# Peptides against a protein of PDB entry 3S8F, part 12

Target 1, 157 residues: chain A of PDB entry 3S8F
Amino acid sequence: VLTLFVAVPSLMTAFTVAASLEFAGRLRGGRGLFGWIRALPWDNPAFVAPVLGLLGFIPGGAGGIVNASFTLDYVVHNTAWVPGHFHLQVASLVTLTAMGSLYWLLPNLTGKPISDAQRRLGLAVVWLWFLGMMIMAVGLHWAGLLNVPRRAYIAQV
Target 2, 166 residues: chain B of PDB entry 3S8F
Amino acid sequence: DEHKAHKAILAYEKGWLAFSLAMLFVFIALIAYTLATHTAGVIPAGKLERVDPTTVRQEGPWADPAQAVVQTGPNQYTVYVLAFAFGYQPNPIEVPQGAEIVFKITSPDVIHGFHVEGTNINVEVLPGEVSTVRYTFKRPGEYRIICNQYCGLGHQNMFGTIVVKE

## One batch from the design tools (peptide; aimed at target 2 T34 G118 Y135)

Design b1_p11_1_s1 (made by RFdiffusion4, then SolubleMPNN; from b1_p11_1, 6 letters changed)
Fold by OpenDDE base, seed 5:
Order: sequence, then C-alpha cells, then structure tokens
Structure b1_p11_1_s1 (fold): chain B 157 residues (1-157), chain C 166 residues (1-166), chain A 11 residues (1-11)
Amino acid sequence: as target 1 above (157 residues)
Amino acid sequence: as target 2 above (166 residues)
Amino acid sequence: SYEDRLRELLE
C-alpha cells in the first residue's frame, strides 16, 4: 500500500521533470515533437549522467509496482529480479546523479572548468556505466523470471 | 504574452498526458503478460500460524525429525520442516510421488529462506511463524532446497534435499 | 544457540 501510494507523487515528479526538459530543449532551439531532445546539452556529463539515471529509473519504477503486487511478488521475491530492480534504482539513478553532481560541483567549487579531455572522458564514463547497468539489469530481471534465487551462488538454470 | 504562454504550457501538458496514458496501458499489458505466463500453480499463503521458537526444538511436531513426515490421508502428507543455521531437518525429506505435500516450515533461530529448485516453492521462514506451502511432486528425484535469505556466515552452504520416491 | 553454531563453523 505504501509503495503504491508513493508511486503517485513519484510519477507526477517524473513528468514534471520531463516537461522541464522539454521546455529547456525548446528554449535551446529544438522544434517539433522530438527535436527538443536533440537540443539538450548532451555534450555535458553533468547533464547526461542524471538524465540517463532518470531513464533507468523508469523501468525500475515499474518494477517497484510489480514488487508491491501480492500476486506478482510471489513470482519475483528473493530471486535475481530484486537485485535487478535495486541496481536500476540505486546503481543507476542515485549513482549517476552523484556522478553528474560531481561534474558540476567540483568545477564550480574550484573555479576551474574541466578540460575538454576531462569532459570527453566524463561522457564516456557515464555512458558506459549506463550501458553496463542496463545489461546487468536486463540479465538479472530475466534470470529472476527464470527463478534464479537471490543470495545464492548456484541455480538450476 | 501570458495567453501565448498558457497555450504553450497547455500543449505540453496535453502531450505528456497522452504519453503517460499510453505508458499506463503498456505497463498494464506487461503486468497482464507476466501474470499470464509466470503465475501458473501459485501456492497461496495459509493462515497465519504462530509457534514459540524457543521450544520448537524440544516439543511439538518439529522436535523429532523421524516423525516429521505425517500421513494425513491416502495421498496426503504433512511435513514439519525446521530451517536453522545452517541446514534443514529432516534432511533428506522423503515424500512419495504424486502425493499432496503440505509443508509446515518454521525456524528456531533466525530468518531463513526455503526455495525448492524445480518448483515454485519459495517462502521466507520466520522464527515464531509457521509457513505453510502445499505442493505435489509429479516427477521423482531429488530437489534441492536453497536458503535465499541471508542468515549468517554459513548461509552460502545451507542446503537441503527433498527426495521424491516412486 | 546461533552464536554457538557460528563458532563451530569458524573452527
């Protein structure tokens, strides 16, 4: 009940953030239904990291509803599905947001901008992190549906 | 112009509302698909039953592993299982093929898991509570019991066996 | 006890 209750304000927040991104993209010259996405600052790791985190959080949020369902939880509880969900929420959203925050915070605190090389490296790091998290998350969710147990080094499948 | 701004905001809101509605249907469809394909043979939880974990080893149906398997009908058995640090009793659990088995599982110490490979049996075992699981083994052989709830330093080696006899 | 079993495991 609590999870489902929290889901409502979370969804509202998610779409509010999305609306803000659309507005920002349009202010940057993006036009059309999807043109505003391309207009966002994808060359800035401080932007890319948290956005990728948000993208990973979407399926994770859906998974939260699954985990909160009595009938569906019977299928997935204490299987590899659960750590898959956690890695989307913590290792994706929280971690990428932290990474992005550092890319913004440190230059601002020191007064020294990051070099172009550091910027490119940062972009590579956050994209690779996201890719790795997605691969692992899909694998864990799939394994969970195949009844691979959580907290065990062995499985029948 | 405030009027123009309001119109623009309204357009964005309508778009995202439509998208959110579409995603809602997608999620419902995915949930429905998951239910249809992965919930066959769901074992419903029984009524909440309590037991004293401090005395469960000394008295009652869990006290003697030799008497853990009780025939309750012509083709029905109740098995009183203890999950403890770090194993299961009785071990092995011997049951006949094709019989309805009612597992009554509890713990004398900490929380454990009871996950039987090759089946949909997967429950947490709490001290002071009795977990009830009903299952019929259609195929003879050995089924491994895995603890999927961390219970201490020996957790990784906590296994049991169910032997289904023809 | 649980603690005793842990000690046995670590021995």
Scores: peptide ipSAE 0.027, ipTM 0.782, DockQ to the pose 0.016
OpenDDE base, seeds 1, 2, 3, 4: peptide ipSAE 0.020, 0.014, 0.018, 0.007; ipTM 0.802, 0.757, 0.793, 0.791

Design b1_p11_1_s2 (made by RFdiffusion4, then SolubleMPNN; from b1_p11_1, 6 letters changed)
Fold by OpenDDE base, seed 3:
Structure b1_p11_1_s2 (fold): chain B 157 residues (1-157), chain C 166 residues (1-166), chain A 11 residues (1-11)
Amino acid sequence: as target 1 above (157 residues)
Amino acid sequence: as target 2 above (166 residues)
Amino acid sequence: SAEDRLKELLE
């Protein structure tokens, strides 16, 4: 129980970000329970990337609680589950946030806005990255639950 | 305007924080559910036991692979296993079907893994510590031991075998 | 305003 309280600051941070997104969406004209989501700038890869990272981080964070659990860790430790968790946390959230930051930073540093073609390409990249990460993460978590070991090239299943 | 914005943000934050707390309880509930339904899958760890990794090969119960399997009862055995770079001893480990097996696993060199396919046996093996795992093989056959912790250049080839006899 | 600043960041 005490271990689970470690997740509280992270959850608070995550949902504070969500609150900021809701506020931003409403400022952009979104109304209702879900209308603010539609009002967010989904045409900007600098926005989409970190948001997709956050979405991937949700199951990853839940997995973190599992991994930190003394009893549940026995089931998943050193199985393919762990790499699955890492790919959600590092390869999704961190990486996508870095990508998104780049899409914002470079135009600001150079003083030149990205072209429409570059914008569309950026959107394609981050969405495809997210899709790939989700497929791999689901596969790894599933394999982990089937007791496939990590750091091994063979498995019984 | 600033005041209005702050109040709005605060309202959203309160809502999301409430949701956060709710999700925390959901996670706790999920853990509780898992424990309630899957307790049989958890093998309790023994007490912390220490051993000198520098002498474990020369003296003690791990020193002689031929004496590694010790019958401790009519249907109970203790198996003293060394995980080393890069293999396991004894290899194969021969145990009877249906017997309660207590594995005492340690390492003379670096950290290794002890993952037995077809079982829920999966522990890290630390030099200087003894990992204790209790398991009963219900099915005869061969069970492969896999090192799932990187231990050096030969890590990928570090395998062992448990032979369960009828 | 705060709203204007936020909108600028989202452009």
Scores: peptide ipSAE 0.014, ipTM 0.793, DockQ to the pose 0.011
OpenDDE base, seeds 1, 2, 4, 5: peptide ipSAE 0.006, 0.008, 0.000, 0.000; ipTM 0.796, 0.771, 0.784, 0.770

Design b1_p11_1_s3 (made by RFdiffusion4, then SolubleMPNN; from b1_p11_1, 6 letters changed)
Fold by OpenDDE base, seed 2:
Structure b1_p11_1_s3 (fold): chain B 157 residues (1-157), chain C 166 residues (1-166), chain A 11 residues (1-11)
Amino acid sequence: as target 1 above (157 residues)
Amino acid sequence: as target 2 above (166 residues)
Amino acid sequence: SAEDRLRELLE
């Protein structure tokens, strides 16, 4: 009940954030249906990290609806599916948002801008993190659908 | 300028909100389609049944593991299972192939899991509550029961066995 | 910059 109650407002919020990104991209010179995406600051890890987190949140949010469904939850409950959902929500969205926040916050707090090398390293970190999390999440969801149990070190599949 | 900016933002928000509503209906439709075309058997949950966890070991149908398997009709059995720290009783659970088995599972101590490999049986077991699942084993052999809910230091070693006989 | 313009408009 709680999940379904917050699902619609969360979706509305997410799409509002997307609308803000579109507006920002268009202000930066992006045109057309998708040109505004390219105009966003993809060279800044403080931007890339939370955006990648939002991308991970899309399948995670869909999974939340599945988990809240009585009939479908019977299939996925206490299987590897659940950790897969968590890794998208916490280890992707929350973690990447925190990482992005640090890339913005630390230079401002210290008064020292990051070097170009540090910026490139930061981009590599957040992209590799996202890639690893997507691989892990897909694997966990797949294993869950194969009825691999949660909190067990062995499974017969 | 501020007013123009707000109008521009509002236009994009309206578009995205319309998209969000459309996606909501798509998701509902997908769920409905999945349920309508679902061919895998879902074990229906029984009515809520309560039991006293402090006396379940001393009296009632769970008290004697030797009497845990009860024939209730032609090719129909009820199995009274206890999940405890750290195992299951009876162990093994012996049932005939092709029979309709109703598992009545409860716990005398803490919350446990009851996950039977090779089946869709997967329920949490709460002290004071009876979990009811119905299943028919089509293939003979051994089926492992796994606890998939953390229940203490011995959780990782908490296993049981269902033996299906021809 | 475009970012500065955005900040000014959103204040």
Scores: peptide ipSAE 0.008, ipTM 0.771, DockQ to the pose 0.011
OpenDDE base, seeds 1, 3, 4, 5: peptide ipSAE 0.000, 0.007, 0.000, 0.000; ipTM 0.796, 0.793, 0.783, 0.770

Design b1_p11_1_s4 (made by RFdiffusion4, then SolubleMPNN; from b1_p11_1, 6 letters changed)
Fold by OpenDDE base, seed 2:
Formats: C-alpha cells, structure tokens, sequence
Structure b1_p11_1_s4 (fold): chain B 157 residues (1-157), chain C 166 residues (1-166), chain A 11 residues (1-11)
C-alpha cells in the first residue's frame, strides 16, 4: 500500500527532475528533442553519477511496483529478483548519488578543486560502477525469474 | 527574464508530467499483461489460519510426521509440514504424481521459508500461522525444499525433500 | 530452455 501510494509522487518527482535537466541542457546550448542531453555536463562526475543513478532507478522503480503487487510478488518474493531490485535502488541510485555528491562536496568544503586526473578517474569509477551494477542487476532479476532462491547457496537452474 | 524562465520551466514540467502519466499507463498495462498471461499457477491467498507454536509439536496434525500426509479425497492430499531450525518434517514428503496436494505449513520456532525448487511453491512460514499452498506435481521425482528466509546459524543447511511417486 | 522453465514456473 505504501509503495503504491509513493510510486506516483516519486515518479512525478523524478520526471520533474528530468524536466529541470532538459531546461539546463537547453540553457547550455542544446537544441532539438534530444540535443539538450548532449549539452549536459557529462565531463563532471558530480553530474554523471546521480544521473546514472536515476537511470538505474527507472527499472528499479518499476520493479518496486512489481514487488508490491500481490500476484507478481508471489513469483519474485525471496528470489534473486529482490536483491536485484535492491542493487538498483540502493547500490545504484543511492550509492551513485553519494559518489556524485562527494565530487561536489569535497571541493567546496576544502576549497580545493579536483584535478583533471581526479575528474577523469571519477568519471571512470562512476561509469564502471554503473556498468557493473547493471550487469549484476540484470543477472539477479533474470535469475530471480528463473526461481533462483534468495539467501541460498544452491539453485536448481 | 524570470517570468520567461518560469514559463519555460512550466512548459517542460507539463511535458514531462504528461510523459510520466503515459509511462504510468504503460507500466500498468505491462503489469496487466503479465497478470493475464502468467498467473495461471499463482496460488491465491487463503484464509488466515492460526496455530499455537508452543504446542504444535506435541498435539495436532503436525505432531506426528508419520501421519502428516492425509488423503482427503480420491486424488487429494493434505500434507502437514513443519519448518523448524533446521529442517522440515516429514522428510521426505511422499506424495503421488498428479494428485492435488494442499500443504499446511507452520513453524514451531522462527520464521522460515518454504521454497520448492522446480515449482512455484514459495511461501514464508510464520510461527503461529499456517501457510496453505495448493500444488499438483505433474512430474515424478525428487523436489528439494529450500529455506529462503534467514532463520539462524543453520539456515544454509536447511533442506527438505518431496518425493513424487508415479 | 530457460524460457520453458520460466513458463513452467509462471503458469
């Protein structure tokens, strides 16, 4: 009940954030239906990280609705599906947002800007983290649908 | 400038709101489709049935594993299963192929899982509550019961077996 | 196949 109640407002909020990103991209010179995306600061890990987190949150959010649905939850409950959902929501969205926040917060707190090398490394870390999380999440969801149990070291698949 | 900016933002927000609503309907449609095409084997929720976990081992239908399998009809059985730390009883559970099996599962101690591999049987077992699962085994053989809810130090070794006889 | 197994589990 709570999940379904929160789902719509959360979705609206997420897309409102996307609207803000579109506006920002257009202010940065992006044009067209999708040109604003390219205009966003993809060279900044403080930006890239939370955006990638949001991208991971899309399937995760949909999965949340599935998990909250009685009939569908019967299929996925206590299977590898659930950890897959968590890794999208927590290990991707929350973690990447935290990573991104550090790339903004630390320079501001210390008064020292990050070096170009640190920036590039940060981008690599964020993208690799996202890639790894997506691979793992897809694998876990797939395994879950194949009835791989959660909290078990063996599976009949 | 501020007014123009606000108007622009509002326009984008409206667009994205419309998109969000559209996506909501898409998700609902996908869920509906899944329910319509992949729920034939889903076990419906049963009535809440309670039992005293402190006495379930001493009296009642769960007390004697030898009496756990009860024939209730020509091709219908009720199996009273205990999930405990750390195993299942009876073990093995022997049932005939093609029979409708009603599992009545409860726990005398802590919450356990009852996940039968190779089937869609997957329920949590709460002390004081009876979990009811209906299933018909179409294929003979051995089906492993696995606990998928952490229940203590021996959780990883908590297994049972259902033997389906021809 | 995995698809067949999934079908069996879901139906």
Amino acid sequence: as target 1 above (157 residues)
Amino acid sequence: as target 2 above (166 residues)
Amino acid sequence: SAADRLAELLS
Scores: peptide ipSAE 0.023, ipTM 0.795, DockQ to the pose 0.258
OpenDDE base, seeds 1, 3, 4, 5: peptide ipSAE 0.018, 0.018, 0.022, 0.000; ipTM 0.813, 0.805, 0.807, 0.765

Design b1_p11_2 (made by RFdiffusion4)
Pose (drawn by RFdiffusion4):
Structure b1_p11_2 (pose): chain A 157 residues (1-157), chain B 166 residues (1-166), chain P 11 residues (1-11)
Amino acid sequence: as target 1 above (157 residues)
Amino acid sequence: as target 2 above (166 residues)
Amino acid sequence: GWTERLAELFS
């Protein structure tokens, strides 16, 4: 029960952050129900990386609520589902957010500029990392529901 | 406009939060339902039951795997199961279908998992402790036990079998 | 399957 309550601050974060992004999209001229998304600065890796991380956090958090549901944990405990859940949370959102900091934080700390080419390369890196984490989350959640255990060299069997 | 957008955002946020809370409460009620049904039998016994892992293969209910299945009620069998590096004894565990099975599971060495494929049986096995879970097999046939806690280099091949007789 | 285990839990 208390774990289900720990989920409320992230559920609150989902709204406060989503509304902040929608407000920014509207300031930048975006209209419609989706225009506000397209009007956001998708050319900036520091923007893109946490946003993509937040998108993967939606299934990441959904799996965490499942794991927190006591008897439901007996379906997925110590299976590949669990790495599927935590790659979405830490290996995607936390890691992507830190990667995006290379693009505003590093210049601030070192004075070293980020070139146009380096910016585009950062865009590719955060997209490939995000997409790769999403594909693997699918493979691991599914294999987990099929009772494949975590922490196993299953290629040797 | 900022004042307006702000007001509206807070108003709808309050609504979302109430909905999100109502949803979490429904999940809590649904979990409480499972805890009142026979499906909750796979929840391990909360009572501490200590044993000695260094003598469990020499004395006590785990020393003779052929004697591991004991009828404890008219429709009840207790099964003493040893999960060790890297296997389970007895092998196979043989039990009748439709009977309540109380698995008492310990390990002489390291932590092992005990995950019965196709069931909700999924329990950690700790040396020095006895893990007790309950389940009734409704379908006869062969069930595979998977070790789902890394117990060393033999972990990926650590399996066992439960045969549910007709 | 996994759906069977969920159905069992909530049956």

Design b1_p11_2_s1 (made by RFdiffusion4, then SolubleMPNN; from b1_p11_2, 6 letters changed)
Fold by OpenDDE base, seed 5:
Structure b1_p11_2_s1 (fold): chain B 157 residues (1-157), chain C 166 residues (1-166), chain A 11 residues (1-11)
Amino acid sequence: as target 1 above (157 residues)
Amino acid sequence: as target 2 above (166 residues)
Amino acid sequence: SAEDLLAELLS
């Protein structure tokens, strides 16, 4: 039951981070229930990367609770569902956070800002990575629900 | 100014915490709903049963593949299956249609998988432990057994067959 | 500024 225990503080932490982003968006002129989202610095890959990682982590976190259920685990365990979960958690959140960290760290270490071309390239990389991860994750979860086995090159479906 | 900013941040945090709590209950409710509507597909875990993997091939119910299928009742059978590197025994496993089959699965070497296509049978097989799975085959035919746990260089070729006879 | 706040949060 450890997973379910840590799910509560993790969820609280995630939404606390979201609260900080909301405040930042409102400081940047965003108004209304969702207007603050548009006001966030979506032109900065150092911002976009970890935020997209967090968005991918949401369904992954929900899946973690499913995986921790004894009853539901019989359905998804050792199927393609599990790799789908991993790619949302590790290949999305962790990897995108690392990418975002580089876009922040390198300019600060060198004392030189990134060029506009580098910024645009960074945005393209981050968004394409996120899109690819989402497509793969949805496919793997769907395959898992169809009882496609993990660690096998063949399936009945 | 700084104090006002901190107060504002705290207000937003409290709101999001409330939202997170609400979402938690939504997730729990969805899980509960799933469990309430999909109860038939659950294979309960059996009683913990241990076996010596170093002697399981020489003595006991797994030692002779010819004696692996045991009739325990008019429509009840117990099948003692070994998962090993790299295959299953007996192979094929022959069982009657409509009979309740209790699979007793163990391994003499490393961890393997026991995934039967077309069914919800999907268990890990650990050396020293006996996995128990109960299933009734309603349709005759051949069911492929797939190893879905890495067990060595021959893992990808590790298959078995269950033949359900009319 | 919001950028400063964001930088602080990400530091």
Scores: peptide ipSAE 0.009, ipTM 0.757, DockQ to the pose 0.012
OpenDDE base, seeds 1, 2, 3, 4: peptide ipSAE 0.000, 0.006, 0.000, 0.000; ipTM 0.787, 0.748, 0.782, 0.772

Design b1_p11_2_s2 (made by RFdiffusion4, then SolubleMPNN; from b1_p11_2, 6 letters changed)
Fold by OpenDDE base, seed 2:
Structure b1_p11_2_s2 (fold): chain B 157 residues (1-157), chain C 166 residues (1-166), chain A 11 residues (1-11)
Amino acid sequence: as target 1 above (157 residues)
Amino acid sequence: as target 2 above (166 residues)
Amino acid sequence: SASDLLAELLS
């Protein structure tokens, strides 16, 4: 009930953020239906990280609705599906947002900008993290659908 | 200038809100589709039944593993299963192939899982509550019961077996 | 098998 209650506001928030991104992208010279995306500051890990987190949150959010659905939850409950969902929500969105926040916060707190090397490293870390998390999440969800149990070291598939 | 910017932002917000609403309906449709096409095998939850976990080992249908399998009708059985730290009883659970089996599962100690591999049987077992699961084993053989809810130091070794006889 | 289980779960 709680999940479903917050689902709509969460979606509204997410798409409001997307609206802000579109506006920002267009202000940065992006044109067309999708050109504004390319215009966003993809060279800044403070931007890329939370955006990738949001991308991971999309399937995670959908999974949240699934997990909150009684009949569907019966299929996925206590299977690898659940940790797959968690890793999208926590290890992707929350973690990447924290990482992005760090890339913004540290320069502001210290008054020192990050070096170009640090920036590039940050981008690499964020993208690799996202990639790894997506692979793991897909694997966990897949395994969950195959009834691989969570909290078990052995499973029949 | 600021007013124009706000209007522009509002326009984008309206568009994305519309998209959000559309996606919401898409998700609802997908869920509905899944429910309509892929839930035929889902075991419906029965009525909530309570039991005293402090006495369940001493008296009642769970007390004697030898009496755990009860024939309730032609090709129908009720199996009273205890999930405990750290195992299941009876073990093995022996049932006939093709029979309708009603599992009545409870715990005398802590919360456990009852996950039967190769089936869609997957329920949590709470002390004081009876989990009811109905299933028909179509294939003979051994089915492993796995505890998928952490229940203590021996959780990882908590297994049971259902033997389906021809 | 995984395929059999999947079929059972999604049937």
Scores: peptide ipSAE 0.018, ipTM 0.764, DockQ to the pose 0.280
OpenDDE base, seeds 1, 3, 4, 5: peptide ipSAE 0.008, 0.015, 0.020, 0.000; ipTM 0.791, 0.794, 0.789, 0.758; seed 4 fails the geometry check

Design b1_p11_2_s3 (made by RFdiffusion4, then SolubleMPNN; from b1_p11_2, 6 letters changed)
Fold by OpenDDE base, seed 4:
Structure b1_p11_2_s3 (fold): chain B 157 residues (1-157), chain C 166 residues (1-166), chain A 11 residues (1-11)
Amino acid sequence: as target 1 above (157 residues)
Amino acid sequence: as target 2 above (166 residues)
Amino acid sequence: SAADLLAELLS
């Protein structure tokens, strides 16, 4: 029963991060309801990677509420839905955050900034990773709803 | 001005907190709607039933696969199924079409899965516990049982069959 | 079919 209550602080934290992003965007000159988003530093892979991770985390978090539901969990438990959820939470959020962290950390530790070519390559990597992960995650969730089991190489569907 | 910036941050946080509460309501409403309109896949949890996994093969209703299918009523059966490394017994499980089947599933060794293709039967099988699932097969034929919980080197080959007779 | 299974599971 307490499991579902975890959704409250989790959502509060998520939207606090969103508030920080809005403030940052507005400080960078963004105006209006959505203009602050465009003002964020989308040319920096150290920023883009974790933000893409957060975007993947949104459906993953929603799925977390489903998975934590006593009744709804029966529909999705031990189906392809579950690894779909994991790939959003771990392979997207955690992995992309790690990628972004490295893009920030390594230049600071070495004292050498990344080249423009490295920056562009980094952006390509994180965007392609995000795209591929979203395709896979959607496929896994869809397969899960079709009752495809996890941890099995064969399915009737 | 730092004071103005701080006030702005607080305003944004308050707005997003309000949005978060609204989203919580939306999610709860969606869950409620799903439960109200799509209940076919929901099976209520039964009472916890325990067994001794060390003796389940030697005595009791799971001991003899030939006696695993028990008629409990005119159109009602109880099937005592063992999930083990690496298979199911009885195999095949033979049941009549249209009969109400109560599966009593347990394990003598490790945790397994019991996923029946073409149905909404999907439960974990824990040694020492009995999983109870009620289902009525409307269509005759063969239904494959798949283990969807990793249980060892032979996990990928762990299959069973339910044969529904006309 | 997948469609039939989906209907059974979700409705």
Scores: peptide ipSAE 0.020, ipTM 0.788, DockQ to the pose 0.256
OpenDDE base, seeds 1, 2, 3, 5: peptide ipSAE 0.015, 0.018, 0.017, 0.005; ipTM 0.792, 0.763, 0.793, 0.756; seed 2 fails the geometry check

Design b1_p11_2_s4 (made by RFdiffusion4, then SolubleMPNN; from b1_p11_2, 7 letters changed)
Fold by OpenDDE base, seed 4:
Structure b1_p11_2_s4 (fold): chain B 157 residues (1-157), chain C 166 residues (1-166), chain A 11 residues (1-11)
Amino acid sequence: as target 1 above (157 residues)
Amino acid sequence: as target 2 above (166 residues)
Amino acid sequence: SAADLLAELLA
């Protein structure tokens, strides 16, 4: 009961971040229902990385509600579903946020901006990471629904 | 203008807050729908039952693997299973097809898993606690038990077998 | 099988 109440402030926080992104996009000239998204700085890996992390966090957060459910947890607990959830929350959100933070922090600490080549490479890295993580996470969740256990090297499907 | 910006931010926050509440409702509704229509994977939680892990091997219903399968009624059995480093006992577990089986599982050492392939039986086994699972095997054959909770160096090789006889 | 179990769960 109390565990599920945690979903309320979490959702509020998540959508507050979304509101901030919308405001930022509109300040950058974006208009309309979705135009503000295009106006965001997608050419900056320091921005793209954590945003991709947030995108991965959405299904992970939804899964969190499932995992915290008394009844639904019996379906997914200790299956491949759980590591799928973790890879979205940690290996996607946290890791990509860390990557993005470094892309911002290092240039500021050294006083030297990153080169265009480094910027482009950074964008490639974070997008490829996100893609790979999404494929793996979907696979793990799917396997979990097929009753594949976690922490086992073999499974009957 | 700071005032205009502040007002705009508030408007966006209100909109997204409303959306968040709507999504919360959707998630609750989806959970309710799942429970109403897809209950095959739901295992009811039993009452907490305790056992002394230091003596469970020496006395009580888990002490003798040969006596682990107990008929409790017509077509009803209780199976006392130990999960230990690194295996299960009895092994194999032999039960009749179509019988209602109550598994009572505990551990004498560390936390283990009890995942039966081909079934929805999937529980953690804690020393000092008894996990109770009720299941009826409809198909004869062998069902592999997998430990899905890391329990030490031999974890990856910790398997058991349930043999369902016609 | 796990596939059968999933089918049952999703039915």
Scores: peptide ipSAE 0.020, ipTM 0.790, DockQ to the pose 0.258
OpenDDE base, seeds 1, 2, 3, 5: peptide ipSAE 0.017, 0.018, 0.016, 0.000; ipTM 0.802, 0.766, 0.795, 0.760; seed 2 fails the geometry check

Design b1_p11_3 (made by RFdiffusion4)
Pose (drawn by RFdiffusion4):
Structure b1_p11_3 (pose): chain A 157 residues (1-157), chain B 166 residues (1-166), chain P 11 residues (1-11)
Amino acid sequence: as target 1 above (157 residues)
Amino acid sequence: as target 2 above (166 residues)
Amino acid sequence: SWLERLMEMFF
């Protein structure tokens, strides 16, 4: 029960952050129900990386609520589902957010500029990392529901 | 405009939060339902039951695997199961279909998992402790036990079998 | 199956 309550701050974060992004999209001219998304600064890796991380957090958090549901944990406990859940949370959102900081924080700390080429390369890196985490989340959640255990060298069997 | 967008955002946020809370409460009620049904039998016994891992293969209910299945009620069997590096005894565990099975599971060495494929049986096995879970097998046949807690280099091949007789 | 185990919990 208390774990289901720990989920409320992230459910609140989902709205406060989504409304903040929608407000920014509207300031930048976006209209429609989706125009606000397209009008956001998708050429800036510092923007893109946390946003993509937040997108993967939606299934990441859904899996966490399942794991927190006591008897439901007996379906997925110590299976590949668990790494599927935590790659979406820490290996995607937390890691992508830190990667995006290379693009505003590093210049601030070192004075070293980020070139146009380095910015594009950062875009590719955060997209590939995000997409790779999403594909693997699918493989691990599914294999987990099929009772494949975590922490195993299953290629040797 | 900012004042307006702000007001509207807070108003709808309050609505979302109430909905999100109502949804979490429904999940809490659904979990409470499972705890009142036979499906809750796989929840391990909360009572501490200590044993000694260094002698469990020499004395006590785990010393003779052929004697591991004991009828404890008219439709109940207790099964003493040893999960060790890297296997389970007895092998196979043989039980009748439709009977309640109380698995008492310990380990002489390291922590092992006990995950019966196709069931909700999924319990950690700790040396020095006895893990007790209950389940009734409705379908006869062979069930594979998977070790789902890393117990060393033999972990990926650590399996066992439950045969549910007709 | 995974769905059968969920159904067993709730039905």

